# Peptides against a protein of PDB entry 6MBK: the designs that were tried, part 213

Target 1, 240 residues: chain A of PDB entry 6MBK
Amino acid sequence: GFEMVNFKEEGFGLRATRDIKAEELFLWVPRKLLMTVESAKNSVLGPLYSQDRILQAMGNIALAFHLLCERASPNSFWQPYIQTLPSEYDTPLYFEEDEVRYLQSTQAIHDVFSQYKNTARQYAYFYKVIQTHPHANKLPLKDSFTYEDYRWAVSSVMTRQNQIPTEDGSRVTLALIPLWDMCNHTNGLITTGYNLEDDRCECVALQDFRAGEQIYIFYGTRSNAEFVIHSGFFFDNNSH

## One batch from the design tools (peptide; made by RFdiffusion4, then SolubleMPNN)

Design b2_p25_7_s2 (from b2_p25_7, 11 letters changed)
Fold by OpenDDE base, seed 2:
Structure b2_p25_7_s2 (fold): chain B 240 residues (1-240), chain A 25 residues (1-25)
Amino acid sequence: as target 1 above (240 residues)
Amino acid sequence: SSLIPVRHPLGTVSEEDEKLFDEVE
């Protein structure tokens, strides 16, 4: 019902190959295909995760390191997904001086500076951990962990992380959702849910799409400032 | 069975996370 397409202005997205009706289940992604905190724990990162309080407390950082480890692994199951990710982002961590100056007139500036501070602090901490912790020796990034790598991973997770239930539904965890996250954004209603019985993410169409049209989804109601901070873009039709 | 909404959370570091860094650095 859809295909991956590289659109000229928007990059990769999904295009309908047939007419899709509003509320039609057109896309589902099983848990086994997701990059999750749990898959991070079950990866080469697992031993370090089990001994590092920060990785345990901050699922987004765990996903960032999971993403870096898998990127550095030529035979990773997620290589096809990782290759679709942008090499750079429009997130605050990539802002030029002029962009930061522009934001000084907005309420977002404090969050921007917070992101810079926190990301730098995280990098410094984990650089030391990777250099000194015995379980870090197994990581493919052991000798090549740069700030640019970390910035990319954090930005990838920031823009693409999702809350999903654990397998038993008792808690929430974080996940990157391959294929689904290739959908570009539009304003509307959240049309993605998790089906615990089938253990999969399910996306229904926000509106009717004709064959050949790009499929858009809505990630949540946010201000433009929040989109810049957390998603790296402005949306003109955003009511906030 | 009702679907559980999949949400894209805000990527903010909590005050608790900042305190944790203070403790482990």
Scores: peptide ipSAE 0.288, ipTM 0.841, DockQ to the pose 0.882
Fold by OpenDDE base, seed 1:
Structure b2_p25_7_s2 (fold): chain B 240 residues (1-240), chain A 25 residues (1-25)
Amino acid sequence: as target 1 above (240 residues)
Amino acid sequence: SSLIPVRHPLGTVSEEDEKLFDEVE
């Protein structure tokens, strides 16, 4: 009922191939297709994960490394998904000097500097880990781990990570949701939920969409500043 | 049959995470 399209202004998004009614379940993604902290643990990263306190404590970093490892793996199941990801982002980690200067007059500057500091610190830590830890030897990034790689992965996760339940529903974990995250944002209500019985993400239509129209979803209530900082875009019609 | 909302969390580092870095660096 939908297809991936490169839209003129929004870039890649999903377009309806048929009429979709509001609240219609038009998209679902089984857990096995998600990039999760669990899939990271079950990957080549697993041995390192089991011995690194930061990876264990910070699911977003685990996802970032998972993404990097899979990107570096030609036979990765997620290659088709990874290839759809932007090479660069409009997040603070990619801001030019003029953009940073503009934000100096705003409260957002503190968050920008925090992101820079934290990301640099994380990179420095993991660079050392990758060079010295025995379980890092099998990682495809062992001999090629740059700040640019890490910045990209962190930005990818920051903009696309989602909270989902664990398989048993006992805890919350983080996931990248392929195909679903191709939807561009609009104002509205959360229309995506996780179905534990069927073990899948389910997305219902926010509104009626006609065949040929772009399908939009709502990521959550955020200010424009928060969208810039955490999602890398402005939404003109954001009421918050 | 109840769905658990899928939400996009903000990518912030907590004070606890910063303390953890202090401990492991």
Scores: peptide ipSAE 0.310, ipTM 0.846, DockQ to the pose 0.875
Fold by OpenDDE base, seed 5:
Structure b2_p25_7_s2 (fold): chain B 240 residues (1-240), chain A 25 residues (1-25)
Amino acid sequence: as target 1 above (240 residues)
Amino acid sequence: SSLIPVRHPLGTVSEEDEKLFDEVE
């Protein structure tokens, strides 16, 4: 059906290996393969999670720490996925001085500064937590937790987090969706949903794709500024 | 049965989150 390919401009993406028709279910990802807040709770992070109010309240941070812990774990189930993640991002946390200066003339500057402030604050808080909390001792990041690590994890989550239902469908939780999130963005409609009966994410094709074509999906309505802030890129054909 | 849409939330910190940090720091 598809294969992972490194495209020159877009980076990693999915390419069709056969013709895929519009609305065809071409990709599904069972819950057990997702990195979720729940999987974070069930990981080595679980004991700390159970005692830290911030981790409990902020699912995105829980995912960030989950990602860091799994990255630091050679035998992690998610190593193949983590290896596909960018080592750096084009998000504001990685902006150089010139990029920030450019944004000073835009409405995005406030959000950029907020992101800097918040991320720094989070790092400082959790640095202390990791150094002092008893349940942090068993974390693989105990002896090595840098701002660069945290920046990467936060940026990974920021760009890739998705809302999915809990197993019982009663609430919404956050998830990273391996393989699926390798699809690059295009304009269109949301074609990804969660099937609770089968307990999986399901993605149907936005359009017909021929064998050899890159498969694109629509991540949602965003302004270009929001794409810069949250996805790290501009979309030229973004109608929103 | 209809699928529940999978959505990408914006990575913004809420005011509530900021207040929580104020409480725990």
Scores: peptide ipSAE 0.319, ipTM 0.851, DockQ to the pose 0.871; fails the geometry check
Fold by OpenDDE base, seed 4:
Structure b2_p25_7_s2 (fold): chain B 240 residues (1-240), chain A 25 residues (1-25)
Amino acid sequence: as target 1 above (240 residues)
Amino acid sequence: SSLIPVRHPLGTVSEEDEKLFDEVE
């Protein structure tokens, strides 16, 4: 019912190949296809994860490292997904000087600077960890871990991470949701949920879409500033 | 059964996370 399309203004997105009705389940992604904190733990990163307090405490960083490890692994199951990810982002970590200067007039500047500081600090920490920790020796990124790599990974996660339940439904974890995360954003209600019985993410249409129309979803309530900072885009019709 | 809403959390570092870095660095 949909196809991946490169839209001129929005970049890659999903386009309906048939009419889709509001509330129709048009897209689902089984857990096995997700990149999760759990899949990170079950990967080559697992031994390091089990020994590093930061990875354990910060699921977003765990996902970032998982993403980097899988990217560096030619046989990774997620290679097709990873190849669809942007090579760079419009997130603060990629801002040019003029963009930062523009934000100086806003409260967002504090968050931008915080993001810079935190990301740099994280990189420095994990650079040392990767160089010195015994369980890092098997990581495919062992000899290639640059700030640019880390910046990309954390930006990928920042823009695409989602809260989903664990398999037993007892806790919330973080996941990247392939294919689904290609949908561009609009205002509305959250129409994506997790079906524990079928163990999959399910997305229902926010509105009617005709064949040939781009399919939009709503990721959550955010101000435009928050979208810029955390999602790397500006939505003109944002009601916040 | 009802679906569990999938939310996109903000990618901010909490004060607690900052403190954790202070402890492990």
Scores: peptide ipSAE 0.323, ipTM 0.849, DockQ to the pose 0.881

Design b2_p25_7_s3 (from b2_p25_7, 11 letters changed)
Fold by OpenDDE base, seed 3:
Structure b2_p25_7_s3 (fold): chain B 240 residues (1-240), chain A 25 residues (1-25)
Amino acid sequence: as target 1 above (240 residues)
Amino acid sequence: SSLVPVRHPLFTETEEDEKLFEEVE
């Protein structure tokens, strides 16, 4: 009921190929297609994950490394998804000097500086780990792990990570949701949930869409500052 | 019939994460 399209102003998004009614389940993604902390544990990253306290404590970083490992793996199941991801982002980690200077007049600058510091520290730590840890030898990124790689992975996770339940529903984990995360943002209600019975992420239409119209979803309530810091853009219709 | 809400958390370090980095650094 939809297709991937490169829109002139919004970039990549989903377009309806048929009429979709409000509240209609038009998109679902089974767990097996998601990139999760669990899939990271079950990947080539698993041995290192089992021995690194940071990877175990910070699922978002685990996802970032999972993304890097899969990107570096030509036969990865997620190659088609990874190839749809931007090569660069509008997040603060990619800001030019003028953009940073603009934020200096706001309280957001403190969060930006924190993000720079934290990301640099994370990279430095894992650079050392990858160079010295025995289980890192199995990683496809062993001989090629740059700050640019890490910045990209962090930004990808920052903009696209989602909380979903574990398979048994007992805990919350983090996931990247292919296809679903191609939808561009609009104001409205969150229309995405996880169906534990069918073990899939489900998205229902926010409104009626006609064939040929772009499909939009609402990611959640954020301040403009939070969007800048964590998503890299301002949202005009944001009342916060 | 029951859906668990999907949420987009912020990519931030907690105070615990900060302390952990200090411990393993």
Scores: peptide ipSAE 0.445, ipTM 0.905, DockQ to the pose 0.908
Fold by OpenDDE base, seed 1:
Structure b2_p25_7_s3 (fold): chain B 240 residues (1-240), chain A 25 residues (1-25)
Amino acid sequence: as target 1 above (240 residues)
Amino acid sequence: SSLVPVRHPLFTETEEDEKLFEEVE
């Protein structure tokens, strides 16, 4: 019912190949296809994860490293997904000097500086870990771990991470949702949920889409400033 | 049969995360 298309301004997105009705379940993604904290633990990163307090405490960073490890693995199951990810982002970590100067006149500047500081600290910490920790020797990152790599991974997770339930539904974990996250965003209602019975993410249509129209989804109610800082985009008609 | 909400959390450090970095540095 949909296809991936490279749109001129929005980049990659999903286009309807048939008419889709509002509230129609048009897209679902089984857990086994997701990149999760659990899949990170079960990957080559697992031994390091088990011994690093930061990776254990910060699932978002675990996802970032998982993404980097899989990107560096030619035979990774997620290579087709990773290849669809942007090489650069519009998040603050990629801002040019002029863009930062512009933000100095806004309330967002403090959050931007915090993000820079935190990301730099994280990189410095893990650079040392990768160089010194025994379980890091087998990682594809051992001989190639730059700030640019980390910035990219963090920005990927920042813009695309989602909370989903664990398999038993007792807790929440973090996930990247392939294919689903290719949908560009609009204002509206959240139409994505997790079906524990079928163990899959499910997305229903926000509105009617005609064949040939781009499919948009809504990630949540946020201010434009929050979207810029954490999602790399904003809406002109955002009512919040 | 009820769906569990899928939410997009912010990539932010908590105060606990900051303290943890201080402890492991």
Scores: peptide ipSAE 0.442, ipTM 0.901, DockQ to the pose 0.889; fails the geometry check
Fold by OpenDDE base, seed 5:
Structure b2_p25_7_s3 (fold): chain B 240 residues (1-240), chain A 25 residues (1-25)
Amino acid sequence: as target 1 above (240 residues)
Amino acid sequence: SSLVPVRHPLFTETEEDEKLFEEVE
């Protein structure tokens, strides 16, 4: 077993409540618990999704809007999950002037500026859509769609989106994986996969964890620059 | 049965996405 814990430096994470052995399936999340592009289509966002070419083309933005709509819905199934999400992120979209200035000395600066530009453009576009599109009137965010909201949602998706198979396994889609994404990152091997037979995301332990230890997982190999751009942190031992 | 890999893709716009924005704006 495991439990959610707020760790001092790392924020929320999972702690083992018993000894977990390496390669043990300790965590699984059924599809029905995931926030996916499909669940977005099946939500209050569905009508707008069906009419907006950008939402249809960019599943990550669809997830961002799905997240915003569910956050604004008191009775959302995902409220417990959403409440575990950070209110702010260390991603470039949240960087202060000094942090941006620091990045100007790095090769990542062009990607950071692109991220700013793209995010701003996306917001401007969807602000207009929300104000003018008939199907937007049904959205719980109709009267409350700020850049800060969008920045948060984009950053949430940016840091937590995962590519998983569709239910029929014919293609891939994007998903936020509650509970699983509470695991903080470490270096190692990817130990998460999707079981289509049982229709669930499955995570096996990267290593032995003793009762009381924080459970870490590996999300994938990225450069430090990519981590800064997309996750807002550096890994010193990113030697994989 | 083998698990389907779960990957964490980057949040990036493609050139096609950019063109689409230009088209719909």
Scores: peptide ipSAE 0.444, ipTM 0.904, DockQ to the pose 0.908
Fold by OpenDDE base, seed 4:
Structure b2_p25_7_s3 (fold): chain B 240 residues (1-240), chain A 25 residues (1-25)
Amino acid sequence: as target 1 above (240 residues)
Amino acid sequence: SSLVPVRHPLFTETEEDEKLFEEVE
């Protein structure tokens, strides 16, 4: 019912190949296809995860490293997904000086500086970990872990991470949702949920889409500042 | 049969995360 399309202004997105009705389940992604903290634990990163307090405490960083490890793994199941990810982002970590200067007049600047500081600290910490920890020896990124790599991974997770239930539904975990995250966003109602019975992420159509129209989803209400900081874009008619 | 909400959390270090970094440095 949809196809990947490179839209001129919006980049990659999903286009309807047929008419889709509002509330129609048009997209679902089984857990096995998701990049999750659990899949990170079950990957080559698992041994390090089990011994690193930061990875254990910060699932978002775990996802970032999982993403980097899988990117560096030629036989990774997620290679097709990873290849769809942007090589660069419009998030603050990629801002030029002029963009930062513009934000100095806004409340967002504090969060931007915090993000810079935190990301730098994270990188420095994990650079040392990767170089010195015994369980890092098998990581495919051991000899190639640059700030640019980490910046990319963090930005990928920052823009694409989602909270989903664990398999047993007892807790929440973080996940990257392939295919689903190809949808560009609009304002509206959140139409994505997780079906525990079928163990899949489900997305229903926000509105009617005609064949040939781009499919948009809504993933949360945020201020423009939050969008800039965490998503790298603005919504003109944001209610906040 | 009900769906569990999927949310996009912000990538932000908490105060606890900051303290943890201080502990492991």
Scores: peptide ipSAE 0.449, ipTM 0.904, DockQ to the pose 0.874

Design b2_p25_8_s1 (from b2_p25_8, 17 letters changed)
Fold by OpenDDE base, seed 5:
Structure b2_p25_8_s1 (fold): chain B 240 residues (1-240), chain A 25 residues (1-25)
Amino acid sequence: as target 1 above (240 residues)
Amino acid sequence: MEYKSPAPLTPEDEEKLREMYKKLK
């Protein structure tokens, strides 16, 4: 139904290989392929996670460290996914001095400074943790944990994190969704949900697409974390 | 239902993911 391509202006995206109809289920990603807080707990990060209060309290930071650990692991299952991620982001953490000066006239400056300060504080904290904590010794990033690495990981998670149900559907957790997050976005309705019965993320077509057209989806604002819960697009038995 | 931690990724899961990204060059 689709293929992955690198578009000249938009970078990586999905292109239809056949005609796709509106509301057609064209893409799904099983839970096992997702990078989640749970997969972080089950990784080399698990021992440290179990001992660090911040990692336990902040799933986004847990995902950031999971991403860094997997990036530093040549044999990581997610290497093909990680290699598709941008090296830099259009986030406040990457703003140049001129951009920051422009924002000084707006209310946004407070948020930019807050994010920068918080990220710097988190880095300083975790730098110390990685250097001193016994369970950090096995992390592949032990000898190469820079602010640039942390900024990248935090920005990756900030722009790509999603809320999904836990396996039993009783709670929500955070996930990066490989393949799905390669779709470029347009204005419209959220057409992504989670099928608990089949334990997979599902995406239905926003509109008709013809063979050869780029497939666009709508996943909301810069933080995609709430797309599924707020849209009510959780379904048990969507026999699509 | 009681929460169950996901099982480790299988070789089949790894192959599936790699195949999904195979054309990304």
Scores: peptide ipSAE 0.024, ipTM 0.550, DockQ to the pose 0.019
Fold by OpenDDE base, seed 1:
Structure b2_p25_8_s1 (fold): chain B 240 residues (1-240), chain A 25 residues (1-25)
Amino acid sequence: as target 1 above (240 residues)
Amino acid sequence: MEYKSPAPLTPEDEEKLREMYKKLK
């Protein structure tokens, strides 16, 4: 077992309430609890999704809009999760003028400007869609859809999205994973995967933890999106 | 991009989160 704790230096994390052994499955999150492209399709966003080619083609944008709609919904199941999300991010979309000026001497500046330009174009496109599309009338963001909202949602998804299999395992989709996001990260072995048989995200302990110790996980040096794929979709049943 | 830890929660948010996590199990 584990509990949520506010650690002095690391902020919120998970603490073991009992001894946990290395490779023990200590945390799992069923698909039904994830924010996914599929849950976006099944939400108030669904009708718009079904008619907008960009939402259909860009799962990350679909998640961003799903996140905005749920944030604006007081009774959303995901409110407790959404409330844990940062209000600002260290992504290029939040770089201050001084940071951008510093980067002007680097090759990275082109990527930063590209991201700004693309995000601004996407916002302008969707602002028009939200204002004019019949299926947008029921969206909570209809009356308030700012660039700051969009920047936040895109950055939230960009930093926290994970690739998981579809229900049938035929392809990959994108998901935000509540509870798992509460774990602080360390270096080590990748210990998170997806179990298709039980239809859940799974995390195994990278080391022994004693009762009272903070639980750390490792998702690799790569983006969270690639994490699940690199760890494999299936933990061998023999390792648990 | 680099993972960022969750923001600090209000006491009310913490309680809601705890309730949600009970449902996650």
Scores: peptide ipSAE 0.023, ipTM 0.560, DockQ to the pose 0.023
Fold by OpenDDE base, seed 4:
Structure b2_p25_8_s1 (fold): chain B 240 residues (1-240), chain A 25 residues (1-25)
Amino acid sequence: as target 1 above (240 residues)
Amino acid sequence: MEYKSPAPLTPEDEEKLREMYKKLK
């Protein structure tokens, strides 16, 4: 019902290949396609994850490392998705000196500096972990782990992480959602949800789309997709 | 933070992504 298209003005997006009706389930992404904290645990990162308290406590960092490990793995299942990701982001971690100087007159500067300091500290910590921890020896990033790599991964996760239920629905976990990221976004009603029975992310059409039209979705008020699960919304409570 | 759309794909990347997705649908 849709195809990936590079739109000249809006960049990459999805285009309808047929008429899609409002409220029609047109897009779903099975859990198996997602990069999750669980998939990180089940990957080459798993042994290190099991031994590192920060990875265990901070799912976003676990995803960042998962992303880096998979990026560095030529045979990674997620290579096609990872290749779609921007090389740089408009996150504070990428602000140029002039942008930072401009922000010095604002209260935002404290948050920017905090992010820089925290990210740098995390990098330094994990650099040491990767170099010294026995379970890091097989990580494909062991000999190539730069601050730029870490900044990219953290920013990728920060901008693209979504809260989804665990397989049993008992908890929430973080996920990067392939194909979901391909949709351009508009304002409107939240059209994203998670179907636990079919174990997939689901998107229903916000409006009618004709064949050949770009499909827009509404992911929420935040940078992350909000999912409706059963009687509730899963909101990313990560106050960024 | 603002959500950003992915970078443009090469035709090869698009095909790989489509193939990946088809296997899981």
Scores: peptide ipSAE 0.032, ipTM 0.584, DockQ to the pose 0.022; fails the geometry check
Fold by OpenDDE base, seed 2:
Structure b2_p25_8_s1 (fold): chain B 240 residues (1-240), chain A 25 residues (1-25)
Amino acid sequence: as target 1 above (240 residues)
Amino acid sequence: MEYKSPAPLTPEDEEKLREMYKKLK
């Protein structure tokens, strides 16, 4: 009931090809199309993941490296998705001096600086890991791992990560959902869920859409404030 | 906040993406 369209100003999005009713299941994305912590483990990153405590403990970082590895792989299944990602983000990691100065008058400044500091430290750590760890030799990013790359990947994951159940439904894991990211966002109620039986993400229509109309979805607030508060680096205690 | 515009896609990339998503219908 939808098609991918390149909209002026908005970029890629989904357009209804038929009338869609509110609450109608119109879109689903099976797990096999997702970039997940599990797919990271099963990729070229897997050997390093198995030996690095930070990758194991922080699924968002694992996804960031997975994203970088796939970006550096011309034949990656996710290349079409990766190409739809912004080159830069409006996250604290991209704030200019003037923006930071403006925030100095707010309570958010501490969190911004913390995020900067943490990201820089993580980069320094992983730079060393990539240079010295035997399992890093096979990574396509070994000779090209800059802070800019890391900042981009971290920001991509931070802004786009979704919590989904594991295959057995026993835990939550993190995923990038390509088709989700193709939808432009609107304000409203979250109309997304995960169907464990069919092992897919599901989206129901927020409202009626007529044939030819752009489809907008809402699957979470994506404000910078929420990213600073809730979408920073988190430690997954269940990974140990 | 609005995301910055995505990187430009080649026609080939766009077609690959369309093919990928068509499998979801």
Scores: peptide ipSAE 0.033, ipTM 0.583, DockQ to the pose 0.020; fails the geometry check

